# Designs tried in a protein design run: peptides against a protein of PDB entry 3OGK. Part 105

Target 1, 307 residues: chain A of PDB entry 3OGK
Amino acid sequence: ATPDRLSRRFPNLRSLKLKGKPRAAMFNLIPENWGGYVTPWVTEISNNLRQLKSVHFRRMIVSDLDLDRLAKARADDLETLKLDKCSGFTTDGLLSIVTHCRKIKTLLMEESSFSEKDGKWLHELAQHNTSLEVLNFYMTEFAKISPKDLETIARNCRSLVSVKVGDFEILELVGFFKAAANLEEFCGGSLNEDIGMPEKYMNLVFPRKLCRLGLSYMGPNEMPILFPFAAQIRKLDLLYALLETEDHCTLIQKCPNLEVLETRNVIGDRGLEVLAQYCKQLKRLRIERGADEQGMEDEEGLVSQRG

## One batch from the design tools (peptide; made by RFdiffusion4, then SolubleMPNN)

Design b1_p18_4_s3 (from b1_p18_4, 9 letters changed)
Fold by OpenDDE base, seed 2:
Structure b1_p18_4_s3 (fold): chain B 307 residues (1-307), chain A 18 residues (1-18)
Amino acid sequence: as target 1 above (307 residues)
Amino acid sequence: MSIFELREESIRARLKAA
C-alpha cells in the first residue's frame, strides 16, 4: 500500500504500524524503493492523518527531519511512538519528539541504532511529561543520559507501569525504583559482579507491584534478590541473564505464577521439565540460541526435540 | 554490528571471565 492510498481509504486512522526491512537485511542495504524510509509516510501523516495517535515503525529508516515533522504535526495528539529496530536518527530527533509531544504515553526505541549527541531528550521528558506509561529503550546504547532524569520521570508520571532501559548500573536506579510506585515491568540495567562485594545488591528494593522482570547480567549470586517476590512474578526475561541450567531450575521453582518466560537454550530439557512441573500458568515460552552455546560444551544446556 | 550482537559479545566475555 502507498501512503496516499492509505489516507484516502482511512482518513480517521488512529493507529499505524509499518514494517520495513526483512529481519535478515542490514539497514545500509535497504534500497530507496523498498519502502524502508518513513519519509513518505510521515509526510502523509502530517498532511492527511489528523486523528493519528499511535505510530509504530519497525525496521525502518527514520531521520531527525522525519521525527521533527511528525512531532510538530501531531504534537500533543501523539500518544504512542515506537521506533522498533529503526535507524538513521540522532538524539536530536528524540528531543524534538519529547519537546513537542508533551502528552506522549508510550515512547519506545528498543533495539534502534542511532547517533547519541547528548542526554537532553531524557531531561526534557523528565521536566515536562506527566503522562508517560511506557518507556522502552531496551537494547540501546545511551551513555549520556542520567539516571536522575529517570527518577524524575517516575516521580512525575504516576501512571508509569513499564520501563526498559540499557546498561545502567542497577544501584544507580535505587532512587528510580523508590519513586516508581506503580511500576509493574522493568527490564535492563546492569548487574556487575564484584568478588570483593558479593552482597552489594542484596538490599536492592524493587517496586511493590513489579511482576514482569528482566535484569541484565544477573548471575546466581544476584538471583536471590528476586526470591522475596518470586511468587508474584508473571514474566521473566532471562535472555541476558548469566544463569546456568541449575540456576534456571532454582528460579523457576520459586515462580509458580510465571506466565511468560524468555531465555536461552541453556535452560535445557531439565529446565523445561521443572518449568512444566512448577509453572502451570505458563502461556508463552521463548527459547533463543545464546552466545553461551559456543563456549560451554555443557550437553545439559541444550533443548532437544523431546523438550 | 547490531546492538544485539554487541550485547551477546558482552555476555560471552562475562561467561569466559567467570
Scores: peptide ipSAE 0.030, ipTM 0.702, DockQ to the pose 0.156; fails the geometry check
Fold by OpenDDE base, seed 5:
Structure b1_p18_4_s3 (fold): chain B 307 residues (1-307), chain A 18 residues (1-18)
Amino acid sequence: as target 1 above (307 residues)
Amino acid sequence: MSIFELREESIRARLKAA
């Protein structure tokens, strides 16, 4: 489809989702002239799609200029921007978005690759936005943003229900969790094992409504922090957890209301049996091959065709 | 290297250290 054909056919379009080529192709195999650039679409949005409030780019090349044009064209009418596995922009582009789109409700840049210049974009968002419902920069590498800005966002955005972050130390997010009273979903962070202080995370208090969770690098020593509210967990992302088969079994048994599980092959047939036994509400199961499996001699950590 | 691969390496490193 071409941008011009879309606008002619649907001048009152409110939501647009564009998918580019697979990520592998974006970085290694796609010539500069491939249809993966958002530029022609942003031009069309700016000129002809005046009712567009939701934009989702998946696996697209997005420049700062594209983001700036989009931001200025849609301004406070833009409610959703998803840069899903995109590349080509810097934090200056993000700054433009949050500066001009002050009523944005969903901002996603999950698994996007970008150049980080500073943390101003998150600070600007914290200072001026009160509408945010979903913030997602899961699987990104931000080093210059402040967890204090996340806390400010949580305090100011009463409708904030889902937050996914990169590798923030979880203890730096204590203030955020305290402020995020309506948060239902949290993914990311970083749990760092400290042999000298095994209880360092035991005082972590999660939002009362939290039911969708994925803590990065959570091991069996940290897993007990979930036990007080495990019965209310509906979705678990264990893709980046450091749990063995037995740990999976332990946790799953405590989550009878689990609806969605994402994990690695380490769950094994045993874990799947336990899942079937205890999680009768399960709707979706995702099992990925983990790179860690190549080193695990434990036969129990493999899902067979029988499982 | 994808961010996913980087995380997998991190996971593997932690598993080896445990």
Scores: peptide ipSAE 0.039, ipTM 0.719, DockQ to the pose 0.130
Fold by OpenDDE base, seed 4:
Formats: structure tokens, sequence, C-alpha cells
Structure b1_p18_4_s3 (fold): chain B 307 residues (1-307), chain A 18 residues (1-18)
């Protein structure tokens, strides 16, 4: 499909999702054709798609200029922007989005690759947005953003229900969790093992409505922090958890209402058996091969045809 | 290297150190 054909056929389009080339090709190869760039689409959105509220770019090249044009064209009418596995922009582009689209409800840049200039975009979002419902920069490399701005967002955006972040130290997010009273989903953060202070996370208080969770680097020592509300957990993302097969079994048996599980092959056949036994409401199971499995000869860490 | 790969390597490193 071409942008011009789309706008002519659907001038009142409210939601647009575009998929570019596979990400593997984008790291080393600039797309030869316009299909990899959002520019022609942004131009069309700006000129002819005046009712567009939701934009989802997946695996596309997005420049700061593209984001700036989109931001100014849609302004407060833009409710959703998803930069899913995109590249080519900097935090200046994000700043433009949050500056001009002050009523944005969903902002996603999960797995996007960008140049980080500063943390101003998150600060601007914190200072002016009260509409945000979903914030997702999971599996991104932001190092210059402040957890205090995230806390401010939680305080100001009372409809905030889903937040996925990069490698924030979880203890830096205590204020965020306290402020995010309606938060249902949280993914990311960083749990850092401290042999000298094994209980440093035991007093961590999560939002009361939290039911979808993925804590990065959660090991068996940190896992008990979930036990008080494990029965209300509906989705677990264990892709980046440091749990072995037995740990999976321990956690899964405490989550009888689990609907979605995402984990690595380390769950093993035993974990799958426990899952089948205790999680009768399971709707989706995603098992990925982790890089950690290549070095472990332990047969129990593999999902066989039996499981 | 993707952030995914970096995380997996980090996991592997932690598992090897344990």
Amino acid sequence: as target 1 above (307 residues)
Amino acid sequence: MSIFELREESIRARLKAA
C-alpha cells in the first residue's frame, strides 16, 4: 500500500499500523525503498489524515524530523504513538512528541534504537501530561532519564495502568510505585543482587492492582517479593528473570490465576507440568530459547517434545 | 548488538558467576 492510496480511500482513518523490514536488516542495511522510512507516511498523515489518533510504526526508520512533523500535525489529537523496534531518531524527536502532543495516552518505544541526548522528553512529559495510560520503553537503553520524572508522571496521570521501563534500579522506583495507584502492569527495572544485603527488596511495595509483571534480573532470592500478591498475577514476563526450573515451579504454583506466561526454555518439562497442574486459566505460553541455555548441559533446562 | 542480546549475555554472565 502507498500513503496516497490509503488517504484517498480512508480519509477518516483513526488508526494506522505500519510494518517495515525485519529488524535484523535494519541494523546493517538502510532500506533502499521508502517502505522502510516513515517519512512519506508522516507527510500523508499531516496533509490528509486529519482524524488519525493512533500511529504504530514497527521496524521502521523514523527521524527526528518525522516525529516533529507528526507531533505538530496531530498535536493533542494524537492519543497513541508506538515506535515499535524503530530506529533513526534521537530523544529530541521524543521531546517534540511530548511537547506538542500533551494529551497522548499511549507512548511506546519498546526495543527501539535511538541516540540519547538527554532526559528532557521524560521531564516534559512529567510536567505537562495528565492523560497518559500506557508508557512503554521496555528493552531500551535510556540512561539520562530520571526516576523522579517517572514518579511525577504516576502522580499526575491517574489513569496510568501500564508502565514498562528499562534498567532502573527497582529501589529508585519506590516513589513511582507509591504514586502509581492504578497501575496494573509493570515490566523492566533491575534487581541487583547484594550479598551483603539480601533483604534489600523485601519491603518493596507494589501497586495494589498490579497483575501483569516482569521484573528484570529477578532471582530466587527476590522472587518472594511477589508471593503476597501472586494469586492476583495474570501475566508474568520471566524472559529476563534469573529463575531456574525449580524456581519457576515455586512461582507458578503460587499463581493460580495466571493467564499469560513468557519465559525461556529453562522452565523445562517439570515447569510445564507444574504450569498445567496449577494454572488452569492459562491462555498463552511463550517459550524462547535463551542465550544462557547454550552453556548449560543440564537436560532439565530443556523443553522436550514431552512438554 | 541488540538490547535483547545484551540482556541475555548479562543473564549468562550472572548464571556463570553463580
Scores: peptide ipSAE 0.036, ipTM 0.713, DockQ to the pose 0.109
Fold by OpenDDE base, seed 3:
Structure b1_p18_4_s3 (fold): chain B 307 residues (1-307), chain A 18 residues (1-18)
Amino acid sequence: as target 1 above (307 residues)
Amino acid sequence: MSIFELREESIRARLKAA
C-alpha cells in the first residue's frame, strides 16, 4: 500500500503499523540502505492522518527529521510511538518526540540502532511527561542517560506499568523501583556478580505488582531475589539470564502461575519437563538458540526433538 | 551485527569469566 492510498481509504485511522526490512537484514545480508524509509509515511501522517494516535515502525529507516516532523504534526495527540528495530536516527530525534508529544503513553525503541548524543531526551521526558504507561528501550545501548531521570518518570507517571531498559546497574534503579508503585513489567538492567559481596542484591525491593520480569545477567546467586514473589510471576524473560539447566528448574518450580517463558536452549529437556509439571497455566514458550551452546559441552543444556 | 548478537556475545563473555 502507498501512503496516499491509505489516507484516502482511512482518513480516520488511529493506529498505523509499518514493516520494512525482512529478518534477513539481521544477518547483514541486505545493505543498510535497503528497506523502507518512513519519510513518505510521515509526510502523509502530517498532512492527512489527523486522528492518528499510534505509530509503529518496524525495521524501518527513521531520520531525526522524520521524528521531528512526526512530533510536530501529531504533538499531544500522539499516544504511542514504537521504533521497533529501526535505524537512522539519533537521540536528537527522540528529544524532539518527547519535547512535542508531552502526552505520549508508549515510547518504544527496542532493538533500534541509533547514535547517542546525550541523555537529554530522557531528562526532558522526566521533566514534562505525566502520561507515560510504557517505556521500552530494551536491548539498546544508552550510556548517557541517568537512572535518576527514570526514577523521576516513575514518580510522575502514575500509570507507568511497563519499563524495559538497557544495561543499568540494578542497584542504581532502587529509587526507580520504590517510585514505580504500579509497575507490572520490568526487563533489562544489569546484575553484576561481586565475589566479595554475594548478597549485594538480596535487599532489592521490587514493585508489589511486578509480575512480568526479565533481569539481564541474573545468575544463580541473584535468582533468590525473585523467590519472595515468584508465585505472582506471569512472564519471565530469561534470554539474558546466566542460569544453567538446574537453575531454570529451581526457578520454574517456584513460578506455578507462569504464563509466558522466554529462554535459551540451556533450559534443556529437563527444564521443559519441570515446566510442564509445575507451570500448568503456560500459554507461550519461546526458546532461542544461545551463543553459549557452542562453547558449553553440557549435554543437558540442549532441547531435543523429544522435549 | 544485530543487538541480539551483541548481547549474546556479552553473555558468553560473562559466562567465561564466571
Scores: peptide ipSAE 0.037, ipTM 0.712, DockQ to the pose 0.155

Design b1_p18_4_s4 (from b1_p18_4, 9 letters changed)
Fold by OpenDDE base, seed 1:
Structure b1_p18_4_s4 (fold): chain B 307 residues (1-307), chain A 18 residues (1-18)
Amino acid sequence: as target 1 above (307 residues)
Amino acid sequence: MSRFELRKMSIEAELKAA
């Protein structure tokens, strides 16, 4: 479909999702020009889709100019922007979005590739937004944003229920977790093993409503921090956890209300058996092959036809 | 290994298995 045909057919469109060329691999595994350009769509949105509140670009090329045009065209009417596995923009584009769309509720840039110039976009968001419900820059590499801004967002956005971040040191997010009283979902962060301080994370206090969780680099030493609220966990993302088969078994047994599990092949047949035994409410299971399984010849770390 | 590298390898493994 062409942008002009869409607007003519649906002039009162409120939600738009565009998908670029399908791909199984990550952006860095395929040619850079894998996606379609959003420019003609943004032009059409700006001119003819005046009721559009939600925009989702998936696997597309998005420039700063595109974001700026979109931001100015929709302004506070834009409630949702998802840059899902997109590329071509910088943090200047993000800054434009948060500057002009101050009532945005959902901002996602998960797995997008961009050039990071500064952390101003998150600061601007923190200073002016009170509407945010979902913030997701999971699987991105921001080095210049401040955990303090994330804390400010949590303090000011009382409807904030889902936050997915990059590699923030979890201890830097203590203030964020304290402020995010209504947070139900958290993914990302970074748990870093410290031989000199084996229990450095044991005093972490998570939001009371937290039930969807994915802590990056969580190992068996850090896993116990989940035990106090494991019974309320509904979704676990263990794709980037450093858990072996037995660790999976230990954790799964403590999560009887688990509905969604995402993990790697390391769960093994044993882990799947434990999952079936203890997690009767399971609705979705995703198992990916991981890098760590390449070196593990142990049968316990493999999912077979039995699992 | 970064989570990005892990994810990359997971995808590659899936593609090889398909």
Scores: peptide ipSAE 0.024, ipTM 0.558, DockQ to the pose 0.670
Fold by OpenDDE base, seed 4:
Structure b1_p18_4_s4 (fold): chain B 307 residues (1-307), chain A 18 residues (1-18)
Amino acid sequence: as target 1 above (307 residues)
Amino acid sequence: MSRFELRKMSIEAELKAA
């Protein structure tokens, strides 16, 4: 499909999702056209799709100019922007989006690759947005953004229900968690083990409605922080947890209402057995097959046809 | 498992999927 054909056929389009090619192939295999670059689509959006509220780009090349044009064209009418596994932009492009689209409800940059210039985009979002419901920059490498801005967002956005972040130290997010009273989902962060301070994270207070969770680098020493509310957990993302088979078993037993589990081979057949025993409401199970040295050395840490 | 190992796995998975 071409952008012009789409707009002519659907001038009142409210939601657009475009998929490019896999990221690794983008620069080598995608020609400079609408198949890989968002530019032609952004041009068409700006000119002819005046009712568009939701834009989802997946595995596409997005420039700062593209984002700026989109931002100015849609302004406060833009409710959703998802840059899913995209590349080619900098934080200046994000700044333009949040500056002009002050009523945006969903902002996603999950697994996108970008050049980080500063943290101004998050600051601007914090200063002016009160509509945000979903913020997702999971699996990104933002290093210049402030957890204080995230806290401000939580305070100002009463409908904020889902936040996924990069490698923020979890203790820096204490204020955020306190402010995010309606938060139901949190993924990311960084748990950093301190041998000299084993209870470093034991006093963490999570939002009361939290039921979908994925803490990066959570090990067995940190896992107990979930136990007080484990019964209300409905979704666990353990893809980036540092849990062994036994740890999985321990945690799963504490989550009888678990509906969605995402994990790696380390869960093992034993973990799957425990899952079947204790999680009767399970609806979706994702097991990533990764070659981890520990999993390869321990047969119990592998999922076989038995599980 | 270390953080390094986990990141390595993620990168390898991405490259394989592409």
Scores: peptide ipSAE 0.020, ipTM 0.547, DockQ to the pose 0.243
Fold by OpenDDE base, seed 5:
Structure b1_p18_4_s4 (fold): chain B 307 residues (1-307), chain A 18 residues (1-18)
Amino acid sequence: as target 1 above (307 residues)
Amino acid sequence: MSRFELRKMSIEAELKAA
């Protein structure tokens, strides 16, 4: 489809989703500069799609100029922006978005590649936005943003229900969790093992409504922090957890209301059996099979035809 | 497992699923 044909046929379009690269393509394995520029679409949005509230670019090339044009064209009418596995922009582009689109409800840049200049975009968002419901920069490499700004966002955005972040030290997010009273979903962070302080995370307090969770680098020593509310968990992302088969079994047994599980093949047939036994409300199961399959010593760590 | 191993696993999983 071409941008001009779309706008002529649907002048009152409210939501647009574009995909620029094949599904089979991993973003980091493919050159960032081949195909999928959003520029023609942003031009069309600016000129002819004046009712557009939601934009989702997946595996597209997005420049700061594109983001600036989009921001100024839609301003406070833009409710959703998803830069899903995109590349080509810097934090200046993000700053433009949050500066001009002060009523944005969903901001996603999951698995996007960008040049980080500073943390001003998150600070600006924290200072001026009260509408945010979903913030997602999962699997990104921000190093210059402040956990304090995330806390401010949680305090000011009472409808904030889903937050996915990069490699923030979880202990730096204590203030955020305290402020995010309505948070239902959290993914990311960084759990760092400390031999000298084995229980450094045991006093971590999560939001009361939290039911969708994915803590990065969670090992068996940290896993018990979930046990007090495990029965409340409906979705688990264990893709980046450091759990073995037995750890999976232990956790799954404590999550009888689990509806969605995402994990690796380390769960094994044993874990799947436990899952079937204890999680009767399971609706979706995603098992990724990667390098862990090659290193499995025991057959129990592999998903066979039974699973 | 390390961060690098986890990332590698994710990449390989996606490639196999394609």
Scores: peptide ipSAE 0.020, ipTM 0.557, DockQ to the pose 0.376
Fold by OpenDDE base, seed 2:
Structure b1_p18_4_s4 (fold): chain B 307 residues (1-307), chain A 18 residues (1-18)
Amino acid sequence: as target 1 above (307 residues)
Amino acid sequence: MSRFELRKMSIEAELKAA
């Protein structure tokens, strides 16, 4: 469908999801001009879709000008913006969005490729937004944003329930976790093993309602930090954890209410057996193949037809 | 190895297996 045909057919459209050309590869593996441009759609949104509250672009090219036009056209009516695996914009575009859309509830840029100029967009969001429920820049590389701004967001946005971030050192997020009283989901961060400080993270306090979790680089030494609340965990993202088969078994046994598990082939048939035994409420299981696991002789770290 | 590199390897493995 063309943008003009869409607006004529559905002038009262409240939610729009556009998908560019499907690619299996990550954004950094593909040239910047590989996807469809959102420009014609943004023009149509600005002119003719005056009730639109939710916009989801997936695998599309989005410029700063596109974001600026969208921001000014929808302003406080925009509640959801998802830039899912998009490219072509900078943090200036994000700044425009958070400046003009001060009542935004969901902001996602997961796996998007962008040029980072500064951290002003997150600071602006922290200073002026009180409506945010979902913030997701998982699998992105922001280096100029401040954990303090994230803490401010948690303090000011009492409905904040889901936050996914890049490679923040987890200890820098202590203030954030203390402020995020209603947080149910957290993914990302960085757990950095220190041989000289094996208990570096043992005193980490998580929000009381946390039940969906994915900590990047979590190894067996850090895993015990989950044990005090493992019984309330409903979703685990272990795709980027550093757990072996036996570690999976140990953790899974402590999560009887687990509903969703995402992990790599390292879970093995043994891990799947343990999962079946202890996690009777499991609804979804995702197992990815890691190239790092293909060369490993550990037969227990492979999922066969048995599992 | 970064999580981005890990993800890249996973995608490549999936493509080879397909």
Scores: peptide ipSAE 0.022, ipTM 0.547, DockQ to the pose 0.690

Design b1_p18_5_s1 (from b1_p18_5, 10 letters changed)
Fold by OpenDDE base, seed 3:
Structure b1_p18_5_s1 (fold): chain B 307 residues (1-307), chain A 18 residues (1-18)
Amino acid sequence: as target 1 above (307 residues)
Amino acid sequence: SIFERREQMVRAELRARA
């Protein structure tokens, strides 16, 4: 479909999702008229899709100019922007979005590649937004943003239910968790083992409604921090957890209401058996082949074709 | 990539524990 054909057929379109070509294809051939650029779509949105409130770009090239145009065109009518695995923009583009789209509810840039100029975009969001429900910059590398701004967002956005972040030290997010009273989902952060302080995370207090969780680099020593609310966990992302098969079994047994599990092949057949035994409400299971298995000799850490 | 970096970290840690 072309932008103009879409707008002519559906002038009252509320939601648009565009998927570009895989990145491998993007790097080899980027002609000027390549369908991977959002520019023609942003132009069409600005001119003809005046009821559009949700935009999702996946694997597309997005410039700061594109973001600026989109921001100004939709302004407070834009409720959702997802830059999913996109590239080509800087934090200036993000700043434009949060400056002009003051009522944005969902802002996602998961796995996007960008140039970070400063942390102003998050600060601006913290200072002026009260509508945010979902914030997701998981699998990104922000070095200039402040955990304090995240805390401010949590305090000001009472409908904030899902936050996914990069490699923030979890202890820097204590204030955020305290403020995010309605948070249901959290992914990311960084748990860093300290041999000299084995209990440094044990007093971490999570939001009371938290039920979807993916803590990065959580090992067996940190895993017990989940036990007090494990029964209410509905979704676990263990893709970047540092858990062996036995650790998986231990955790799964404590999550009888688990509906979604994402993990690595390290769960093994044993872990799958435990999962089947204890998690009767499981709806979705994702098992990724981890690079970690190349070095593990333990056959129990492999999911067989029998399962 | 971020993915590769995270994979390397996970792999390294799991190997160290094994």
Scores: peptide ipSAE 0.371, ipTM 0.891, DockQ to the pose 0.158
Fold by OpenDDE base, seed 1:
Structure b1_p18_5_s1 (fold): chain B 307 residues (1-307), chain A 18 residues (1-18)
Amino acid sequence: as target 1 above (307 residues)
Amino acid sequence: SIFERREQMVRAELRARA
């Protein structure tokens, strides 16, 4: 497919999703080609796709210039931008997007690789956006953004329902959680165990509607913070939780309404049995294998053909 | 990468508990 063919065939296109080559082919083993760059597509969007409100780039090379052009071309008509596993841009590009697209509802840069210059993009978003519904920079590294800006976004964006972040210390997000009254989904953060202060996180107050959750580095000592609302949890991402098989069993038993579970092989056959027993509404199960297979002495920590 | 770092942390912790 070429950009010009797309616009000719679908001049009234509202949503565009472009997928680049797999990372191994595009970035490592096979030389990059123009098909991996969004530039020609952004040019076509700017010139000929005047009704486009949703753009999803997956595994593409995106420059700041591309983002700037896109931002200016679509402005407040842009409702969704997803930079999914993209690379090549800096936070200046993000700044351009949030500066010009002030009515954006979904902004995603999950697993994208970029150069961080400053935290201005999040600040600008906080200062001017009231439309945001989904903010997702999960699996990214932002060191220069402020949790205060995230709190401001939560306060100003009443329709904010899903937020996924990087490794913010979860205690820095207390104000955010308090402000995010309609938040249904949260992923990311960082729980840092303190042996000297085992109840470090026990005073965390989560949004009342929270039902999709993936707290990073949650161990068994922190897990009880979920118990008060475990019955309303519909999705759990335990991929980066620090839970053993027994911890999984404990948590799963408290989540009878669980619909989606993402976890590691450590759940084991035992955990799967518990899951089958207590989670009758389960629709999707993802078991990540490999990382926890090595060094596991307990065979119950492995998913076998039984499970 | 952030992915690799997270994987290392999880793997290390799971090994320590096993």
Scores: peptide ipSAE 0.386, ipTM 0.898, DockQ to the pose 0.168; fails the geometry check
Fold by OpenDDE base, seed 4:
Structure b1_p18_5_s1 (fold): chain B 307 residues (1-307), chain A 18 residues (1-18)
Amino acid sequence: as target 1 above (307 residues)
Amino acid sequence: SIFERREQMVRAELRARA
């Protein structure tokens, strides 16, 4: 489909999702004339899709100019922007979005690659947005944003229910968690083991409604922080947890209401058995091999035909 | 990349425990 064809057929379109390059393609291998650029779509949105409130670009090239045009064209009518595994923009583009789209509810840039100029976009979002429900920059590289701005967002956006972030030290997010009273989902952060301070995370207070989470680098020493609310956990992302098979068993047996589990082969057949025994509501199981299995010959750490 | 960093962390930890 072409942008012009879409607008002619559906002038009142409210939601648009575009998929670009295949998974195996590198961003730099996208030809200029390939359908990987959002520019023609943004032009069409600006001119002809006046009802559009939700935009999802997946694996596309997005420039700052594209974002600026989109932001100005849709302004407060834009409720959802998802830059899913996109590239080509900088934080200036993000700044334009949050500056002009003051009523945005969902902002996602998960796994996108971009040039970070400053943290102004998050600061601007914190200063002016009260509508945000979903913020997701999981698997991104932000070094210039402030956890204080995230806290401010939590304080001001009472409908904030899902937040996924990069490698913030979890202790820097204490204020965020306290403010995010309605948060149901959290993914990311960074738990850093400290031999000299083994209990550094034990006093973390999570939002009371938290039921979907994936804490990065959570090891067996940190895992107990989940135990007080493990029974309410519905989704676990353990892809980047530092848990062995037995640790998986320990955690899983405490999560009887688990519906979605994402983990690695390290769960093993034993972990799968425990999962089957204790998690009767499981709907989705994702097991990734990951790079951690390189050189690992322990069959107990692998999902076999039995499992 | 963030992906590589995360993968390395997981790998390093699992190897250390083995």
Scores: peptide ipSAE 0.382, ipTM 0.895, DockQ to the pose 0.159
Fold by OpenDDE base, seed 2:
Structure b1_p18_5_s1 (fold): chain B 307 residues (1-307), chain A 18 residues (1-18)
Amino acid sequence: as target 1 above (307 residues)
Amino acid sequence: SIFERREQMVRAELRARA
């Protein structure tokens, strides 16, 4: 399909999802500058798609100029922007989006590759947005953003229900969790094991409605922080958890309402048996190849259709 | 990349525990 043909056929289009070239998905490998350019589509959106409120680019090349044009063209009409596994932009492009699209509800840049210039985009979002429902920059590296801005967003955006972040130290997010009273989903952060202080995370307080969770680098020493609300957990992402088979069994037994589980093959037959015994509401199970398999590096570059 | 670093850390830790 071409942009011009799309606009002629559907001038009142409200939602657009574009997929670029397939690329290696195993282990979340993202080659730089892989995918098609969004430029001709952004031009068409700006000129002819005046009712568009939701844009999803997947595996595409997106420049700062593209983001700036999109931001100015759609302004407060833009409710959703998903830069899903995209590349080619900097945080200046993100700043343009949040500056001009002040009523954005969903902002996603999960697994995107970009150049980080500063943390102004998140600060601007914190200062002016009250509409945000979903914020997702999982599997990204933002070293210049502030956890305080994330807390401000939680305080000001009362409909905020899903937040996925990079490798923030989880203790830096205490204020965020306290402010995010309606949060249902959290993914990311970083749990850093401290042998000298094994209970450093035990007093961490999570939002009361939290039921979808994926804490990065959670080991068996940190896992007990979930036990007080484990029966409330509906979705669990253990892809980047540091749990053995026995740890999986322990946690799964405490999650009788689990509906979605994502993990590695370390769960094993024992974990699957426990899962079948205790999780009668399970709807989806994703098992990735684990670190215990030899020769996995030889299979790098396999393209999957999974997000 | 962050992806490579995360994967390497998880692989190393899981192998050490297995």
Scores: peptide ipSAE 0.337, ipTM 0.881, DockQ to the pose 0.142

